# Ledger of designs, part 106: peptides against a protein of PDB entry 4DOW

Target 1, 157 residues: chain A of PDB entry 4DOW
Amino acid sequence: TFSWVGRPLPNRKQFQQMYREICMKINDGSEIHIKVGQFVLIQGEDNKKPYVAKLIELFQNGAEVPPKKCARVQWFVRFLEIPVSKRHLLGRSPPAQEIFWYDCSDWDNKINVETIIGPVQVVALAPEEVIPVDQKSEETLFVKLSWNKKDFAPLPP

## One batch from the design tools (peptide; made by RFdiffusion4, then SolubleMPNN)

Design b2_p24_3_s3 (from b2_p24_3, 15 letters changed)
Fold by OpenDDE base, seed 3:
Structure b2_p24_3_s3 (fold): chain B 157 residues (1-157), chain A 24 residues (1-24)
Amino acid sequence: as target 1 above (157 residues)
Amino acid sequence: VKKLPKTEELEKEIKEIEESIKNA
């Protein structure tokens, strides 16, 4: 289950209440707090690895009945999400821990918070930096480049 | 959940397909 943490932020939007933090209650009764600006794993399709995204906004959509808890996200893509015909453009075989900033606006970036699996650590690296593959870093994802459906490029500012 | 394209993008794709059929 998900519940808002704190009071709604000042907002001029008529049907949206903005929040900075949400609480995720796990099956064992423990709670995880997720804040705007953090990275999350989102439930993917059947037999697929979860999606990766950065939380940009947390809001309750009051236009829906009943109101739904939603998030606006910046998508990342895994290498396997890149079309097979375009993967050669990277010029290398990336480790499984590498993800790419999705630099395109063609995808819906609104999600239901119920699709969030949990937080994940994402570290930005320079192109020349090596992705660590030790056991301690296995849970960490790394981003060096963006993908805009045409080519790979340096990360946006 | 499935990453879904925006409706406007779907409309563009449909238009492109229609034009390709017309000009084929």
Scores: peptide ipSAE 0.165, ipTM 0.657, DockQ to the pose 0.048
Fold by OpenDDE base, seed 1:
Structure b2_p24_3_s3 (fold): chain B 157 residues (1-157), chain A 24 residues (1-24)
Amino acid sequence: as target 1 above (157 residues)
Amino acid sequence: VKKLPKTEELEKEIKEIEESIKNA
């Protein structure tokens, strides 16, 4: 269950109410608050790992009937989401914790908040930095590069 | 969720395919 936290932000869009924060209520009754700018795991396809995304906007879409709680996201991609024929372009075998900033606009970046599994920690690293694999960072994902369907590149500014 | 192409991108792709077929 998802509910808005706080009042709607000032917005010129007629059919959209924007918010800074949403509350996700879990089965045990506990609540997790997720804010714009944070990173989330999104339910993927069957038998696939969840997608990773950064929340850019949270909004209620009044154009839909009934109105739906939505998010605009910046996608990340896992290495295994990259076509096999292109993976060699990385020049290394990435650790499982590495994700890549998706630097393309071809994918729909609107989601229903109901597809959010929960928050996830994402840490940006310089290309030369080593991804730490310790108990504290086991669930942390790391991003060093972007992927634009053609090649890997440094993260966008 | 399935990552889907934007509608505009789909339309462009379809148009390109159609033109390719027409010119083939």
Scores: peptide ipSAE 0.162, ipTM 0.652, DockQ to the pose 0.048
Fold by OpenDDE base, seed 2:
Structure b2_p24_3_s3 (fold): chain B 157 residues (1-157), chain A 24 residues (1-24)
Amino acid sequence: as target 1 above (157 residues)
Amino acid sequence: VKKLPKTEELEKEIKEIEESIKNA
């Protein structure tokens, strides 16, 4: 289950209440707090790895009946999500821990918070930096480049 | 969840397909 933390932020949207933080209660009874700006795993299609995204906004959508707890996200893309015909453009075989900033606005970036699996650590690296493969970084994802459906490029500022 | 294109993008794609069929 998900519940808002704190009071709604001031905003000018008639049917939306914005928040900075949400609480996720998991099966063992423990609670995880997730804030705007953090990275999350989102439930993907069956038999596929979860999606990776950065939380941009947290809001209750009052225009829906009943109202839904939603998030606006910045999508990342795993290498295997990139079409086979375009993968050669990277010029290398990336490690499993590498993800790419999706630099395109064609995807719907609104999700229901119920699709959030949990938080994940994402670290930005310079292109020349080596992705560590030790056990301590096993659950950490790394981003060096963006993908805009046509080519790879340096990360946006 | 499936990453889906925005409705606007779907409409553009449909229009492009229709144009391609018309000009074929």
Scores: peptide ipSAE 0.160, ipTM 0.654, DockQ to the pose 0.048
Fold by OpenDDE base, seed 5:
Structure b2_p24_3_s3 (fold): chain B 157 residues (1-157), chain A 24 residues (1-24)
Amino acid sequence: as target 1 above (157 residues)
Amino acid sequence: VKKLPKTEELEKEIKEIEESIKNA
């Protein structure tokens, strides 16, 4: 279950109430708070690894019936989401923990918060920094580059 | 969820297809 934390933020969008934080109640009864700016795992297709995204906005969409708790996200892509014909452009074999900033506006970036599996740690690295592969870093994802469907490039500011 | 194209992108694609059919 998901519930809003705090009061709605001022905004001009009719039928949308904006929030900074949402509370996720998990099976053991504990609660996880997720804020705008944090990174989350999102349920993907069956038999596929979860998607990775950065939360940009949290809002209740009153235009839907019934109203839905939603998020606007910045997508990341895993290497396996890159078309096979383009993977060679990276010039290296990335570790499993590497993800890429999706630098394209063609994807719908609205999700239902019910699709959020949980938070995930994402660390931005300079190109020369080495991604650790030790057991302690297995739960952490790393981003060095963006992907714009044409090539890999440095991260946007 | 599925990562789907925005409605605006779909509309552009449809328009391009329609123009191609018209000019064929």
Scores: peptide ipSAE 0.163, ipTM 0.644, DockQ to the pose 0.045

Design b2_p24_4_s1 (from b2_p24_4, 11 letters changed)
Fold by OpenDDE base, seed 5:
Structure b2_p24_4_s1 (fold): chain B 157 residues (1-157), chain A 24 residues (1-24)
Amino acid sequence: as target 1 above (157 residues)
Amino acid sequence: DDLKELEEEEKKELPKYKELIELR
């Protein structure tokens, strides 16, 4: 179950109400608050790891019947989501914790908040920084580069 | 049962999921 936290933000969009925060109620009855700017895991395909995204906007889409709680996101990609024929362009074998900023506009960046599995920690690193691969950092994802479907590059400014 | 079906439908409607289907 998802519910808005706080008052809607001022905006001029007729059928959209903007929010800063949403509350996710989990099965044990506890609640997790997720804010704009945080990173989340999004439900993926069966037998696949969840997608990773940064929340850019939270909004209720009143143009739909019934109204839906939605988010605009910045997508990330896992190494295994990159086509096999292009993986060699990285020039190294990345750890499982590494993700890449998806620098392309061909993907729809609007999601239903009900697809959110939960929050996740994402840390940006410089290329020379080592990704810690240990038990304490197992749940943390790291990003060094962007992927634009053609090449890997430094993160966009 | 019904919950599983809803979750599967949500997965299919995800923008990124649709893109991956075209690439696979």
Scores: peptide ipSAE 0.023, ipTM 0.529, DockQ to the pose 0.036
Fold by OpenDDE base, seed 2:
Structure b2_p24_4_s1 (fold): chain B 157 residues (1-157), chain A 24 residues (1-24)
Amino acid sequence: as target 1 above (157 residues)
Amino acid sequence: DDLKELEEEEKKELPKYKELIELR
């Protein structure tokens, strides 16, 4: 169950109410608050790892009946989501914790908030920084590069 | 703002999973 936290933000978009924060109630009754700018795991396909995204906007779409709670996201990709024929372009075998900033506009960046599994920690690193593999960082994802369907590139500062 | 608007106009209404399937 998802519910808005706080009052709508001022905006001029027709049929949209924007918010800074949403509350996710999980099965045990506990609540998780997720804010714009945080990273989340999104439900993937069967037998696949969840997708990774950064929340850019939280909004209610009043053009739909009933109104739908939505989010706009910046997508990330896992190495295994990149086509096999292109993986060699990385020039190395990345650890499982590495993800890549998806730098293309061909994907729909609007999601239903109900597809959010929960928050996840994502840390940006310089290309020369080593990804830690200790137990404390096992649940943390790391990003060094972007992927634009053609090649990998350094993240902008 | 103009770049963002252009980016939004160029966006295909394809879900991520469909694109991933097509890339496979």
Scores: peptide ipSAE 0.028, ipTM 0.560, DockQ to the pose 0.026; fails the geometry check
Fold by OpenDDE base, seed 3:
Structure b2_p24_4_s1 (fold): chain B 157 residues (1-157), chain A 24 residues (1-24)
Amino acid sequence: as target 1 above (157 residues)
Amino acid sequence: DDLKELEEEEKKELPKYKELIELR
């Protein structure tokens, strides 16, 4: 289950109450707090790796009945989410931990918070930096480039 | 850095899941 943490932020948007933080209750009774600006894993297809996104906004959509807890996200893509015909444009074989900033406007970036699996660590690297693949870093994802469905580009700082 | 920004433009054209289903 998901619940808001704290009071709604000052907001003039009709039918939306914005929040800074949401609480996920896990089956064992423990709670995980996720804040705007953090990275999350989002439910995908069965037997597929979850989607990766950065939380931009957390809000309750009051226009829906009943109101829904939602988030706006910045999407990332995994290499395997890129069409096979375009993968060669990277010019290298990326490690499994590499993701790409999705620089397109064709994806709906509004999600239900119920699709959030949990938090994940994402680290930005310069193109020349090596992605660590040791056991301690296996849970961390790394981003160097953006993908705009046409080509890869350096990630702006 | 883009990763430190807290605001992005809305993307409403197509749900990501549907697009990925079509790609697979």
Scores: peptide ipSAE 0.027, ipTM 0.521, DockQ to the pose 0.032; fails the geometry check
Fold by OpenDDE base, seed 1:
Structure b2_p24_4_s1 (fold): chain B 157 residues (1-157), chain A 24 residues (1-24)
Amino acid sequence: as target 1 above (157 residues)
Amino acid sequence: DDLKELEEEEKKELPKYKELIELR
């Protein structure tokens, strides 16, 4: 279950109440707080790894009945989510921990918060920096490049 | 080897998130 934390933020968007933070209650009764600006794992399809996204907005959509708890996200893509025919453009075999900033607007970036699995650590690196592959960093994802469906490029500033 | 196995399992092009929601 998900519940808002704190008071709604002032905004000019009609029928939307914006928030900075949401509380996710886990099956064991524990609670995880997730904030705007943090990275999250989003439920994927069967037999597929979760999607990765950065939360840019948390809002309740009052235009829906009942109102829905939603988020707007910046998508990231895993290497295996990139079409096979385009993967060679990277010019290297990336480690499993590498993800890419999705630099396209063709994907719907509005999600239901119930699709959030939990937070994840994402670290931005310069292209020349080495991605650690030790067991201690296995849970951390790393991003060096963007993907715009045409080619890989340095990360946006 | 692990990457190759994962590639075979994830050959399906990633659908748009909106489509994923609709499939649920």
Scores: peptide ipSAE 0.022, ipTM 0.543, DockQ to the pose 0.140

Design b2_p24_4_s2 (from b2_p24_4, 13 letters changed)
Fold by OpenDDE base, seed 2:
Structure b2_p24_4_s2 (fold): chain B 157 residues (1-157), chain A 24 residues (1-24)
Amino acid sequence: as target 1 above (157 residues)
Amino acid sequence: SDLAELEEEEKKLLPKYKKLIELR
């Protein structure tokens, strides 16, 4: 179950109410608050790892009946989501914790908040920085590069 | 196969692929 936290942000969109924060109630009755700017895991395909995204906007779409709670996201891509024929372009074997900034507009960046599994930690690193593989960082994801379906590129500073 | 086709159609309903459907 998802519910808005706080009052709507000022905006001029007729059929959209913007929010800064949403509350996710999980099975044990506890609540997780997720804010714009945080990273989340999104429901993926069966037997696949969840997608990774950064929350850009949280909004209620009043044009739908009934109104839907939605998010605008910046997608990341896991290495295994890259086509096999293109993986060689990275020039190295990435650790399992590495993800890539998806720099393409062909994916829909609007999601239903019900597809959010939960928050995840994502850390941006310089290309020369080493991704830690210790137990404390096992669930932390790291991003160094972008992927635009053609090649990998350094993240902008 | 029919199963493969059904799996592909289900995949199209995932969040990332909605825009691709609209463009087709």
Scores: peptide ipSAE 0.040, ipTM 0.607, DockQ to the pose 0.039
Fold by OpenDDE base, seed 1:
Structure b2_p24_4_s2 (fold): chain B 157 residues (1-157), chain A 24 residues (1-24)
Amino acid sequence: as target 1 above (157 residues)
Amino acid sequence: SDLAELEEEEKKLLPKYKKLIELR
């Protein structure tokens, strides 16, 4: 169950109410608050790891009946999501914790908040920095590069 | 099976699913 936290933010979109924060109620009754700017795991395909995204906007879409709680996201991509034929362009075998900033606009950036599994920690690193692969960091994802469907590049400024 | 069909329909609703298929 998802519910808005706080009052709607001022915006110009006639049929959208924007929010800064949403509350996710988990089965055990606990609550997790997620804010714009945080990173989340999004429901993926069966038997596959969830997608990773950064929350850009939280909004209720009043144009839909019934109104839906939505988010606009910046996508990340896991190495295994990259086409097999292009993986060699990385020039190395990445650790499982590495993700890539998706630098394309062809993906739908709008999601239903119900697809959010939960928050996740994402840490940006310089290309020369080493991704820790110890047990203590298994829950943290790391991003060094962007992926634009053609090649890997340094992260956007 | 009906279940398999339902699962397939559900996959189509997943974020960027269509694009992932194209990338494979």
Scores: peptide ipSAE 0.057, ipTM 0.628, DockQ to the pose 0.038; fails the geometry check
Fold by OpenDDE base, seed 4:
Structure b2_p24_4_s2 (fold): chain B 157 residues (1-157), chain A 24 residues (1-24)
Amino acid sequence: as target 1 above (157 residues)
Amino acid sequence: SDLAELEEEEKKLLPKYKKLIELR
């Protein structure tokens, strides 16, 4: 139940039509519009928290039959996604709302938009800033650091 | 079954599967 909003952007890639916005129709009939640059929850393992990603591109892949609505994303990782053996490298116990910028290129950053669960708010903070942990902010995720499978580091510029 | 195999292949193409593999 995804549809493109607006006209396609000028073509940059062969067989790809790029868009700025996509509409997600929810079961109750309501519609949610998601734009490039926003953060989304992506379907994860069953009965587990969804993955988090930033939408970099929205495009229809015309090379596939039938054409598929896709997105290019920047992945984030939750602390619990970090290998147990590496979690100590953070040096602290993060709140559940903290996520980390995934600073590796080994993951496929192309997704099917059908895997999008919905939008999510992600706020970037400086390392010294305190993550607000309250009931009102439980839906908001915060990112302070990156994770490159080896160590945690300040966010990339 | 053929259907189960198709479903499994489809699952492998999902982001959730890709990330799970990378995290293992």
Scores: peptide ipSAE 0.042, ipTM 0.610, DockQ to the pose 0.032
Fold by OpenDDE base, seed 5:
Structure b2_p24_4_s2 (fold): chain B 157 residues (1-157), chain A 24 residues (1-24)
Amino acid sequence: as target 1 above (157 residues)
Amino acid sequence: SDLAELEEEEKKLLPKYKKLIELR
């Protein structure tokens, strides 16, 4: 289950209430708090790894019936999500922990919070920095580049 | 194929593809 934490933020948008934080209650009864600006795993296709996203906004959409708890996100893309024919453009074989900033507007950036699996750590690295492999950081994802469906590029400023 | 159709329907339920569906 998901519940809002704190009072709604000042907002001029009709039918929307914005929040800074949401609480997830997981199966063992424990609670996980997720805030705007943090990174999360989002439910993906069956037998596929979950999507990765940065939370930009948390809001309740009152225009829907019933009202839904939603988020706006910045998407990342895993290497395996990139078309096979274009993977060679990276010029290297990335470790499994590497993700890419998705620099396109063709994906829906609005999600239902119930699709959130949980938080994840994402670390931005310079191109020359080495991604640690086979360490305790197996749960940490790393981003060096963006992907705009045409080529890889340095991260947005 | 039935499998391909099921996969396409599954994508419709995924957050990333909602906008693409609206454009179709």
Scores: peptide ipSAE 0.052, ipTM 0.614, DockQ to the pose 0.040

Design b2_p24_4_s3 (from b2_p24_4, 15 letters changed)
Fold by OpenDDE base, seed 1:
Structure b2_p24_4_s3 (fold): chain B 157 residues (1-157), chain A 24 residues (1-24)
Amino acid sequence: as target 1 above (157 residues)
Amino acid sequence: SDLKKLEEEEKKLLPKYKELLKLR
């Protein structure tokens, strides 16, 4: 179950109510709050690995009947999601914990909040910084570069 | 191969994801 937390934010978009935070009620009765700006795992297709995304907006789409709780996200991609023919452009073998900022607009960045699995920790690093692969950081994802379907590049400013 | 190694390492992350799914 998903429910909005707090009052709607002022916005200029017709038929949309913006929010800062959403509450996810889990089966055990506990609640997880997720805010705009946090990173989340999104349900993958056909038992695939979850997608990684940053929440940009949380909103209720009043244009739909019934209104739907939605989010606008910034996508990240895993190395294995990059076409095989382009992987060599990285010039190195990335650790499993590395993801890439998806710098393209071809993907629909609107999702239903129901597809959110839960929060995930994503840490931005400079290209020269080493990604820790120890047990302490096993659950943390790291991003150094962007991917624009053509090449890898430093993260957007 | 490096690719095989990466695939194996990514598989190690799956239990965490499954755990999160169990919460739903």
Scores: peptide ipSAE 0.204, ipTM 0.799, DockQ to the pose 0.622
Fold by OpenDDE base, seed 2:
Structure b2_p24_4_s3 (fold): chain B 157 residues (1-157), chain A 24 residues (1-24)
Amino acid sequence: as target 1 above (157 residues)
Amino acid sequence: SDLKKLEEEEKKLLPKYKELLKLR
């Protein structure tokens, strides 16, 4: 179950109320609060790994019947999600913890909040920084580059 | 192969994903 936290943010978008935070109530009764700017795992298709995304906006779409709780996200891609024919462009074998900023607009960046699995830690690194593989970073994902379906590039500002 | 190694490493992350799914 998802519920908004706090009052709607001021905006002029018709049929849309924006929020800074949402509460996810899990089956054991506890609550997880997720805010704009945090990274989350999004449910994938059956037998597929979750997608990784950064929350950009949280909003209720009043134009839908019934109104839906939605989010706009910045997608990240896993190396194995990149076409085989393009993987060589990275020039190295990345660790499993590395993800890439998806710099394309062909993917719908609107999701239903119900597809959010939970929060995940994502750390941006400079190209020269080494991705750690210690116990502390085992569950942490790291991003150095963007992917625009043509090539890899430094992270956008 | 490098691909096989990556697949195996990604598999190590699955328990965390499954854990989160169980919370729903």
Scores: peptide ipSAE 0.219, ipTM 0.811, DockQ to the pose 0.615; fails the geometry check
Fold by OpenDDE base, seed 4:
Structure b2_p24_4_s3 (fold): chain B 157 residues (1-157), chain A 24 residues (1-24)
Amino acid sequence: as target 1 above (157 residues)
Amino acid sequence: SDLKKLEEEEKKLLPKYKELLKLR
């Protein structure tokens, strides 16, 4: 189950209440708190790897009946999600831990929080920095570049 | 191949995902 943490932020949008944090209660009764600005794994299709996203906004959508707990996200893409014909544009073979900032507006950036699997660590690196792929960083994802469906580019500021 | 290597490396990340899914 998901529940809001704290008081809602000042209303800026009609029919929306914004929050900074949400609580995910898991089966053993423990709680995982996720905040705006953190990264999460989003449930993908059956038997597919989760999507990676950065939480930009957490809000309750009062325009829906019943109101739904939602999030606005910045999507990331995995290398294998990039079309085969364009993968060569990277010019290198990325490690499995590398993801790319999706710099395109064709994807819906709104999700239901119930699709959140859990938090994930994503670290932004400069192009010259080496992605650590050792056992210690096995659960950490790294981003160095953006992907806009046409080419790879440096991360947006 | 590089693709095969990447696929194998991604499999190493699956346990974490499965663990999180079990918590739901």
Scores: peptide ipSAE 0.209, ipTM 0.803, DockQ to the pose 0.580; fails the geometry check
Fold by OpenDDE base, seed 3:
Structure b2_p24_4_s3 (fold): chain B 157 residues (1-157), chain A 24 residues (1-24)
Amino acid sequence: as target 1 above (157 residues)
Amino acid sequence: SDLKKLEEEEKKLLPKYKELLKLR
C-alpha cells in the first residue's frame, strides 16, 4: 500500500498534485518512506534484475479515473542491459555495482509507484575514483558515466 | 571469463532483492 506523506506541493499543473514524500506500507505493518531525489529499485520483467531509477517527481495523476499515484524518474542502466555489441565501448570490465546514467528520451520516465520495490543507495564517483568492492559496499551502486545508446560519456557534475 | 564473473557477482545481490520483494 502506497500513501502520500504531507500536503501537496504548490504547482500550476492542472491535473497533477505533487508531493515530496510517499509511504510504502509493508507486510509486517512497518513503513518505508521515500522522498524525491532518492534512488529506488523498480520492478521489471525479471524481478532478479530490477531497474534502477532516481525519483524526480512524485505526483497524483488526476487525469486518470481513478487517480493514480505516479513518479517521474531518471533511469539508470546496468552494464548487462547494454547491447552486447556496444559493451566494448566502455573499455573495461565494470564491477557488478556500477550503473550508468541513461541519457536518452526514448524510455518512458513515468511510472506507477506500485512498481517501486524499495530504496537503494547510489553514489556518484569521478572516473578516477575506485569503486569499492567489499562486503560493506555490496548493497551500494555507483555511477561514473552516462550511456546514450551510442557511447559512454563522463557524468556531468 | 570477465562476463561470467560479472554475472556471478550480480547473483550475490539477489538475496537482497528477494528480501525486498517479500516485504510487499
Scores: peptide ipSAE 0.204, ipTM 0.798, DockQ to the pose 0.579

